# Peptides against a protein of PDB entry 2FGR, part 137

Target 1, 331 residues: chain A of PDB entry 2FGR
Amino acid sequence: SSVTLFGIVDTNVAYVNKDAAGDSRYGLGTSGASTSRLGLRGTEDLGGGLKAGFWLEGEIFGDDGNASGFNFKRRSTVSLSGNFGEVRLGRDLVPTSQKLTSYDLFSATGIGPFMGFRNWAAGQGADDNGIRANNLISYYTPNFGGFNAGFGYAFDEKQTIGTADSVGRYIGGYVAYDNGPLSASLGLAQQKTAVGGLATDRDEITLGASYNFGVAKLSGLLQQTKFKRDIGGDIKTNSYMLGASAPVGGVGEVKLQYALYDQKAIDSKAHQITLGYVHNLSKRTALYGNLAFLKNKDASTLGLQAKGVYAGGVQAGESQTGVQVGIRHAF

## One batch from the design tools (peptide; made by RFdiffusion4, then SolubleMPNN)

Design b2_p17_4_s4 (from b2_p17_4, 15 letters changed)
Fold by OpenDDE base, seed 4:
Structure b2_p17_4_s4 (fold): chain B 331 residues (1-331), chain A 17 residues (1-17)
Amino acid sequence: as target 1 above (331 residues)
Amino acid sequence: MEELLKKALEEFKKLLE
């Protein structure tokens, strides 16, 4: 059996020009290029092609030294793997997010990422962003000539909120084709939650694709999220993303990503555009900069996620600009 | 800082045109 300690410390200076009051915020933030983390993982060969594994991972907040504590909420799994694929037990990324966030060129963190995986409806469940789940069983197939899939089910354990039962139940999966420069996948998920104490289903469909042309990579996402409420009508958001990245000078990468969030329940759109650059000082250490612009229209109040500085919304119809400049170190 | 950001945004917008 082997145990590996691993992590990332990613800390930045961040600025956003508007908060909910219309004031600027700036300071030291975290996780601008990659989510800061500390983890332990290991595997045991059980013979016969079977392996056991464990994975424990928590988020690190370098700006305050994890003043709010440390946990393994990023991942806490035990697994069996072999020729059949991998079965995981424990809190993890749900299969849909694990696969479909891979098309986000900003690694689902900082001010530039695709923000479609969100709690769009003031859902009262702990994971109503559709990213992770408690009590999760996941299965991932091997890759068969490019074809692969993942499936997951999370137990609700009779969790209730208001009159809503089965809160936290997740069922979902993806099918994908990953072969050389091409990746494409379709994900479907349903999560049971509550909004206003009433039972609500969070339905999600996501299509992702990317192609690496060598000189550049293109990536795209199409997503619909629908919170189906028993009372009050559905809260639907259509999210679109298109991004490109290219290597620069053998040590750098430039990224440009656009996203549109069409929030149907409030008939309002938000536009996000982000330019990012990563400069690798080594295999483990990088400097990075992100510049993001978020334009809210009408009743939209979305904010850029400058973690550690400001991740809240803005006034309806207001635009927000954000900058992050930081260091990422992996160990 | 805001002026620098505004300038950067304007330059970025120009690059996208």
Scores: peptide ipSAE 0.026, ipTM 0.504, DockQ to the pose 0.013
Fold by OpenDDE base, seed 3:
Structure b2_p17_4_s4 (fold): chain B 331 residues (1-331), chain A 17 residues (1-17)
Amino acid sequence: as target 1 above (331 residues)
Amino acid sequence: MEELLKKALEEFKKLLE
């Protein structure tokens, strides 16, 4: 049996040149290269190739010392694993996000990540970004000659919002091929939610692929998200990503990523370009810098996610530039 | 410091437009 205490403290100085009023914001932000976290995990060997596990993980906010409290909303699972794979019970990343965010070169963190996993429709569900779920049962297969899969179901527990029932129900999964330098996957998910107090389905399809050439890595995502409403029509977003990363001088990594968000309901596009650099001072400590540019067209109001400084939108059709410079320490 | 940062960001923006 084992119990491990682990975590990351990632804090940065961040700047964005525009908020919703057109003013700059700057200060101390969190989670620019990796999400700051504190966790406990452990395993017990039950014999015969069977293991029990637990995982408890919460977000840390280094700028304010977790003024709003601490919880295990990142992950709170118990599991069984073996030659059959792994079954997890509890709040976690849903299988689709767990697999498909792995193609994001910015690891779904800071001002540079792929922002497709988002609440595009003012959904009233707690997890309408499609990233995590409460009351989740997940199953992950072993890797069979490169092929692997994950499936999940989250219970709604008869939660209601307005006239919407089944809020919080998730069903989804992915199939993947991971072999050597190649990774590719397809994910499908549906969540039940509410928009304006009315029942809405959040449907998601995502394709991802990456290839590691040794000297560089290429990665891509294609995603469609639909909030299907009985009244008012569907809110559909097509999101595209292409990124490249390369090692620098044995101690650094440079990343460049482009994303396009085609927001069909408002007939408006947003373009995101991010340049990132990580400098490893050790195996556990790194300096990093991110530079992101977000161009909104027409009615688009997307903002960069400078957590701890400013993560809101901008005026319609406005562009936003963001910078993060920080320290990441893992323990 | 803020002015220098703003200037650098504006120059970067011009390169991307």
Scores: peptide ipSAE 0.017, ipTM 0.464, DockQ to the pose 0.013
Fold by OpenDDE base, seed 5:
Structure b2_p17_4_s4 (fold): chain B 331 residues (1-331), chain A 17 residues (1-17)
Amino acid sequence: as target 1 above (331 residues)
Amino acid sequence: MEELLKKALEEFKKLLE
């Protein structure tokens, strides 16, 4: 058996020019290039090609030293793996997010990521962003000539909110083709939640694709999220993303990503464009900078996620500019 | 490839319905 301690500490100086009051915010933020984390993982060879595994991972907040505590909410799994693939038990990324966020060139982190995996409807469930689930069983196939899939089910354990039952139940999965420079995936998920104390289904469909040309990578996402409410109509968001990245000078990477969030319930769009640069000082240490612009139209109030500084919304129809400059260190 | 992915998707959709 083996046990590995691993982690990332990513801390930045961040600035946003506008908060909900129209004022600027600035300070030390966290997780601008990669989510800061501390983890333990290990495997045991059980013979015959069967392995047991564990993974415990929590988020680190370097700006305040985890003032609110530490937990393993990023991942807390035990697994069996072999020629059949991998079965995981425990809190983890749901299969849909695990696969489809891989097309986000900003790795679902900082002020530049695709923000489609979101609680668009003030859902009252703990994981209504569609990213992770408690009480999760997941299965991942091996890669068969490029083809692969993942499936997951999370037990609701009879959780209730208001009149809503089955809160926290997840069912979802993806099919994918990953071969050489090409990746393409389709994911579907449904999560039971509540909005205003009433039963609501969070339905999600996501398409992703990327191609690595060597000199550059292109990536795209198409997503629909729909909170299906019994009363008040559906809350639907169509999200689109297109990104490109390229190596620079053998030690750097530049990223450019655009996203559009068409928020149907409020008939309002938001446009996000982010320029990022990572400079590798070593295999484990990098400097980075992100510049993001978010333009809200009409009733849209989206804000850039400058974690540790300001992650709230802005006034309706207002634009926001964000900057992060930081250090990422992996161990 | 596309046909296999479509079939898998259809089967998965049925599971979600």
Scores: peptide ipSAE 0.007, ipTM 0.383, DockQ to the pose 0.014
Fold by OpenDDE base, seed 1:
Parts: sequence; C-alpha cells; structure tokens
Structure b2_p17_4_s4 (fold): chain B 331 residues (1-331), chain A 17 residues (1-17)
Amino acid sequence: as target 1 above (331 residues)
Amino acid sequence: MEELLKKALEEFKKLLE
C-alpha cells in the first residue's frame, strides 16, 4: 500500500471593476490558475491486476487559512480498478463534469473558465451546478482504441426540500473518443432538485472537443442546461465556448477563451472573453495572469468568479472586467 | 502566438462593446 500527500496552493491578487453596487473589489484571492487543494491518495495492489484505491481531497483557501474549516468535499472516494476499468464510491466530480470540464482551458477555476456548469435556476440542492455529487457511485471504462465512457449514479437517500423528493439524485454519463491529438465527448446528466420548494429536474447535455496541433490547441464546448420545474416554465441556458492555447518559449502558456451564455428564461445573453498566461518558474511553481471581460446584456447579471475577492453578480446589463495575478505552487 | 491572442482579445472586446 502507498500513501501520497499532494496539493496545490494557488493565491493571487485580484481585481474586478464592478460588484452588485457598481463598485470595484480587490484583494487577495485564491485558485486563479488551479483550484488550491490538499489531498491524500493511495493504492494497494491486490494481485491479478486488481487495485484498491482511496482519494481524499479538500479545497485550500490561502487568503484566510481555511477559516471556515477543512473538509474533503472535492473528493472522498474508495475505488477498485483493473482491466475492467475503475469503480469509485464516494463524493466526487460526477462523470459528466469530470470529462467535459477537461475541455475548459482555464481548468474550471478563476475568472476565465467556462461557467456553464452552474445553478441557473436558484436550485436548492447543494450540487445544482452539476459538478459534484454526494453518495455517488461511478464507473469509468478503460480506453478501447480511443473509445471510453463514464457513468454515475448518486443516491438521494430520500432527501426532501419542500414538497420535492429524491433531491440529490444524479444519473449521468459520457461517451468519448480520445486518440492522439483528438478528444471528443458527449455527456448527459439529470439531477433531481427543488426550486422554490418544488420538484425540479436539472437536465444537462454537453458536447466537447479539442485538437492539439502541437503549436496550439483548440477546444470547444456546447452545453444545454434545463431546469424543468413542476410549476412554471423551464429555465434553459445554452452555453458555448471556444478556446485556444499555445506554448510560449518553452516555459509559458498563453490561453484565449470565449464563452456565450444564452439565458433563455430571461431572454438575455452574457459574453465572456479571457486572456490567460502561465509562466513556469519550475516544474512545481508558476506565475500567472488572467484578464477577463464579461458583458451582460439585458437582464443578465453574471459575475466573474474572483474567488476570495468577489464572486457575486453585477447589475443587469453591466459589464465586468477582472484581473488576477498570482502564484501557483504544487507539491 | 501570444501577440496574436492579445490582439484577438482586444479586437473581440471592441466588438462586444
């Protein structure tokens, strides 16, 4: 059996020019290039190609030293793996988010990421952003000539909110083709939740693809999220992303990503464009900078996610500019 | 590539305004 301690501390100085009151916010933020984390993981060879594993991972907040405490909300799994693939038991990324967020060139964190994996409807479930689930069982196939898949089910355990039952139930999965420079995936998921105390299904479909040309990488996402409420109309968002990245001088990476969030329930769009740069000082330490611009149209109130500084919305129809400059250290 | 990306960002920002 082996046990590995691992982590990332990512802390930045961040600025956004507008909050909900139209005022600027600035200070020390976290997780601008990668989510800061502390984890323990290990494996045991059981023979015959079978392995047991565990993974415990929590988020680190370097700006306040985890003042709200430390937990393993990022991942808390036990697993078996072998020629059949991998089965995981415990809280984790749901298979759809695990695969489809991999096309986000900003690693699903900071002010530049694809924000489609979101609670678009004031869902009352803890994981209505479609990223993780409690009580999760997941299965991941091996790669068969490029083809691979992942499936997951989360038990609701008869959790209720208002009149809604089965809250927290997840069912979903993806199919993918990963071969050399090409990656493409289709993900489908449904979560049971509540909105206004009423049963709601969160349905999600996501297409992702990327191609690595060596000198540059292109990546894209197409997503529809639909909160199907028992009472009231559906809350539907179509999200689109296109990004490019390229190595710079052997020690750096530049990234440009655009996203469009078409919020159908409020007939309003938001446009996000982000430029990022990572400069590797070593294999483990990097400096980085992100510059993001978010334009809300009409009734849209989306805000950039400057974690630790300001992650709230802005006034309807307002634009927001954000900057992060930070250090990422991995151990 | 970096300069192209910077230029593209600025042009796109202008188009979005």
Scores: peptide ipSAE 0.008, ipTM 0.445, DockQ to the pose 0.013

Design b2_p17_5_s1 (from b2_p17_5, 8 letters changed)
Fold by OpenDDE base, seed 2:
Structure b2_p17_5_s1 (fold): chain B 331 residues (1-331), chain A 17 residues (1-17)
Amino acid sequence: as target 1 above (331 residues)
Amino acid sequence: LTLSRDGDKVSVSVELE
């Protein structure tokens, strides 16, 4: 049996030129290149190719020393793994987000990531961004000549909000092909939630693909999210992402990523473009910089996610520029 | 930091850069 203590501390200086009042915000932020975390994990060999595992991981907020507390909400799983794959019990990334966020060149972190995995409809569920779930059972297949899949189900445990009686129920999965330079995946998920106290289904379909050309990597995402409401009509968002990354001088990586968020319910689009650079000082320590532009059209009010500084929206139709410069250290 | 247990044997390892 083994137990490993691990973590990442990622802290940055961040700036955004506009908040909801049109004023600039700046300060010390967290998780610009990787999400800061503290975790414990371990495995036990049970013989015959069977292993037990556990994983406990919580987010660290270096700017305030976790003033809001520490928990294991990133992951708290026990698992069995073997030739059959892996079964996990506990809060975790849902299979769809676990796989499909891997195509985000900004690792779903900072001001540059794909923001499609979002609560687009003011859903009242705790995880209406489609990223994680409580009470989750997950299964991941082995890789069979490139083909792999993951499935998950989260129990609602009769959680109610308003008249909604199955809040938090998740069912979803992905199929993927990962072989050499090519990765491609299709994910489908449904989560039950509430909007305005009324039962709402969050349906999500995501297609991702990447190809590593050696000198550069291309990655893309196509996503549709629908909050299906009985009253008021569906809230639908189509999200698109295209990105490229390339190694620089053996010690660095440059990233460029574009995303489009077509918010159908408000007939408004937002455009995001981000340039990022990571400079590895060692295997564990890196410097990084991100420059992001977010252009909202019409009624769109999206904001860049400068965690720890400002992650709110802007005025309708306003554009926002964000900068992060920081240090990432892994241990 | 990794703690390993094999029966009564406990091993501690630290990954150094």
Scores: peptide ipSAE 0.026, ipTM 0.646, DockQ to the pose 0.663
Fold by OpenDDE base, seed 5:
Parts: C-alpha cells; structure tokens; sequence
Structure b2_p17_5_s1 (fold): chain B 331 residues (1-331), chain A 17 residues (1-17)
C-alpha cells in the first residue's frame, strides 16, 4: 500500500483592463498555469491484479491562504481497478470533462483556457458548468488498441430547486481513440438542473482531437451546450477551440489558443485568443506568462478567469485584456 | 448539433445550416 501527498501551488500577478464597471483590476491571483491543489492519494494491491485506491484533492488559494476554507471538492473518490478498468465512487470530474478538457492546451486553468464548460444559462445547480458531480459513480475502460471509454452516473438524491426535482443527476460518457500522437474523443452528457426554479436539462456534446507532431501539437474542441427549458426557450452555446503548442529550447513551451463562443440565446459571439509561455526552471517549478484577449460582441459579457483578481463579466460588447505572470510549483 | 435521449438511447443529430 502507498499514500502520496501531492500538490501544486500556482500564484501569479494578474491584470485585467476591464471589470463590470469598466475599471481595471490587478493583484495577486491563483492558478494561472495549473490549478493550485493539495491532495492525498494511495493504492493498495489486493492481489490477482486488483487494486484499491483513494483520492482526496482540494483547491488551494495561495493569495489568501484558503480564507474561505478547504475541502475536497476537486476529487474525493474510492476506487477499484484491474484488468477490467477502474470503477470510482465519489465526487470527481465527470467522465466527459475529464477526457475532453484534456484537449485544452491551457489545462482548463487561468485566463487562456477553453471556457465552454460553463453555466451558460444561470443554472441553479452547483455543478452546472458540467465539470464535476457529487454522488458520482464512474467507470473507465482499459485502453484496447487505442480505444477507450468512460461512463458516469450521478445520483440526484431527490434534490429539488423550485419545481425541479432531479437536480444534480448526471449521465454521460465518452468514447476515445488514443494511439501514439493521435487523440480523438466524443463526449455526451446530460445533467438535470433548474433555471428560474424550473426543471432544465443541460445537454452537452463535445468533440475533441489532438495530434502531436513532435515539434508542435495541435488541438481542437467542438462543443454544444444546450440548456433545455420548458419555458423561455433553449439556451444554446456553440463553442469552438483551436490551439497549438510547441516546445522552445528544451526548457520552455509556447501555446497559442483561439476560442469562439457563439451564444445563440443572445445572438452574440465572443472571441478569445491567448498566448502563453511556460519556462521550466526544474521538473517541478516553472515560470509562466499568459496574455489573453477577449472580444465580446453585441450582448456578450464574458470575462477572462483571472482567479483571485477578477473573474466576473464585462459590459456588453466590451473587450477585455488580461495578463498573468506567475510561479507554479509542484510537490 | 442536438443531443436527444429516448429511454436508454442517446442520439446525436447534426443540423447543417
């Protein structure tokens, strides 16, 4: 049996030129390159190829020392694994997000990531961004000649909001082909939630692919998120992402990523472009810088996620520029 | 792109405009 303590502390100086009032924000932020975290994990060999595992992980906010507390909301699972794959019980990334966010070259963190996994409709559920779920059972297959899959179901436990009576129910999964330089995946998910106190289905379909050319990597995402409401019509967002990364000088990595968010319900688009650079000082420590531009058109009010500084929206049709410069340390 | 569920079946439809 083994127990491992692990973590990442990622803290940055961040700047955004506009908040909801049109004013600049700047200060010390967190999680610019990787989400800061503290975790414990371990495995026990049960013999015969069967293993038990546990994983407990929470987010760290280095700028304020977790003033709002610490929890294991990132992951709190017990698992069995073997030749059959892995079964997990507990809060975790849902299978769809676990797989499909892997195509985000900014690791779903900071001001540069793909922001498609979002609560687009003022959903009232706790996890309406489609990233994690409570009461989750997940199964992941082994890799069979490149083919692999993951499935998950989260119990709603009769959680109610307004007239919605199945809030938090999740069902979803992905199929993937991972072989050498190629990765491609299709993810499908439905989550029950509420909008305005009314039952709403959050449907999500995501396609992802990447190819590593050695000298550079290309990655892409296509996603549709649809909040299906009985009253008021559907809230649909089509999100697109294309990114490239390349190693620089053996110690660095440059990343460029573009995303388009077509918000159909408000007939408005947002364009995001981010340039990032990571400089590895060691295997465990890196310096990084991100420069992001977010252009909102029409009624779009999206903001860059400068966590710890400003992660809110901007005025409709306004553009936002963000900068993060920070240190990431893994242990 | 539309996701539909009919019982245990999940269907994906793509409408090309």
Amino acid sequence: as target 1 above (331 residues)
Amino acid sequence: LTLSRDGDKVSVSVELE
Scores: peptide ipSAE 0.000, ipTM 0.263, DockQ to the pose 0.012; fails the geometry check
Fold by OpenDDE base, seed 4:
Structure b2_p17_5_s1 (fold): chain B 331 residues (1-331), chain A 17 residues (1-17)
Amino acid sequence: as target 1 above (331 residues)
Amino acid sequence: LTLSRDGDKVSVSVELE
C-alpha cells in the first residue's frame, strides 16, 4: 500500500480593468495556470488485479493562506479498480466534467478557461455549474482500443429547496475515443436543482475533440446547457470553444483559445479570447502569463475569473480585459 | 512524500527533484 502527499501552489499578480462598478481590480490571485491544491492519495493492492484507493484533495489559496478554511471538496473518494475499470464513491468531478474539461487548454482555471460549465440560471443547488457532485458514485471503463466511457449518479438524499425535491441528483456520463493524437467525447448529464424555489432540471450536452499534430494541438468544445423551468421558460446557453496550443523552444507552451457563449434567455452573446504562455523552469516549477479579453454584448454580464482578485460580473454590454502573471509549483 | 507499507515494512520516500 502507498500514500502520497501531493499539491500545487499557483499564485499570480492579476489585473482586470472592470468590475461591476466599472473600476479596475488588481492584486494577488491564485490558480492562474493550475488550480492550487493539497491532497492525499493512496492505493492498496488487494490481489487478483483488484486495487483499493482513496483520494482526498482540497483547494489551496496562497494569497490568504486558506483563511476561509480547508476542505476536501475537490475530491473525496474511495475506489476499487481492476480490469473492469474503476468505481469511485464520494465527492468528485462528475464524469461529464472530468472528461469534457480535458479539452480546455487552460485547465479549467484562471482567466482563460472555457466557462460553459456554469450556473447559467441562478440555480440554488451547490453544484449547479455541473462540475462536481456530492454523494456521487462513478464508474470509468478501461480503454478498449481507444473507446472508453464514464458514468455517474449522485444521490439527492431528499434534499429540498422551496418546492423542489431531489435537489442535487445527478445522472450523466460520456463516451469517448482516445487513440494516439485524437480524442473525441460526447457527454450527457442531468442535474436536478431549483431556481426561485421551483424544481428545475439542468440538462447538459457537450461534444469535445482534440487533435495533437505534434507541432500544435487543436481542441474544441460544443455545449448546450438548459435549465428547464416549469415557470418562466427554459434558460438555454450554447457555448462554443476553439483553442490551439504549441510548444515553444522545448521549455514553453503558447495557448490561444476562443469561446462564445450564446445566452438565449437574454438573447445576448459573450466572446472570450485568451492568450497564454507557460514557461517551464523545471518539471515542477513554471512561470506563466495570461491575457484575456471578454466582450459582452447586450445584456450579457460575464466576468473573467481572476480568482483571489475579482471573479464577479461586469455591467451589461461591457468588455473586460484581464491579465495574470504568476508562478506554479508542484510538489 | 510517499509512504509505502509492504507487510510490516513502512517506507518513507521523499523525492526532492
Scores: peptide ipSAE 0.026, ipTM 0.642, DockQ to the pose 0.645
Fold by OpenDDE base, seed 1:
Structure b2_p17_5_s1 (fold): chain B 331 residues (1-331), chain A 17 residues (1-17)
Amino acid sequence: as target 1 above (331 residues)
Amino acid sequence: LTLSRDGDKVSVSVELE
């Protein structure tokens, strides 16, 4: 058996030129290149190709030393794995987000990531962004000639909000083809939640693909999120992403990513473009810089997620520019 | 930091970079 202590401390100086009041914000932020984390994981060989595993992981906030506490909300799983694949019990990334966020060249963090995995409708569930779930059972297949899949179910445990009585229930999964330079996936998910105290279904469909040309990598996402409300009509968002990355001089990586968020309920679009650079000082330490521009049209109020500095919205129709410069250290 | 156990034997490995 083995146990590994691991983590990432990622801290940056960040700036955004506009907050909700139209004022600039700047300071020390976290998780600009990778989410800062502390974790424990391990495996036990049970013989016959069967292994037991555990994974406990929480987020680190380096700017304030986790003033609000530490927990294992990133992942808290026990698992069995073998030739049949892997079964996990516990809070984790839901299978759809685990697979489909892998196409995000900005690692689903900082000011540059694809922001489609979001609570678009003021859902009252804790995980209405479609990223993680409590009370989750997950199954992942082995890779069969490139083909692989993942499935998950989360129990609602009769959680109620207002008149909604199945809040937190998740069902979803993906199918994928991963072979050499090519990756492609389709994900489907439904979560039960509440909006305004009324039962609402969060339906999500996501397509992802990437191709590594050696000299550069291209990646793309297509996503539709729909909050189906019993009263008031559906809240629908179509999100699109296209990105490219390339190694630079053997020690660096440059990234460029564009995303479009078409918010149908308010007939408003937001455009995001981000340029990023990572410079590896070692295998475990890197410097990085991100430059992001977010253009909101019409009633859109989206803001860049400069965690630790400002992650709120802006005034309707306003544009926001963000910068992060930081250090990432892995252990 | 990696802890490993083989039967009654416990080993600790630290990568210093």
Scores: peptide ipSAE 0.028, ipTM 0.632, DockQ to the pose 0.682

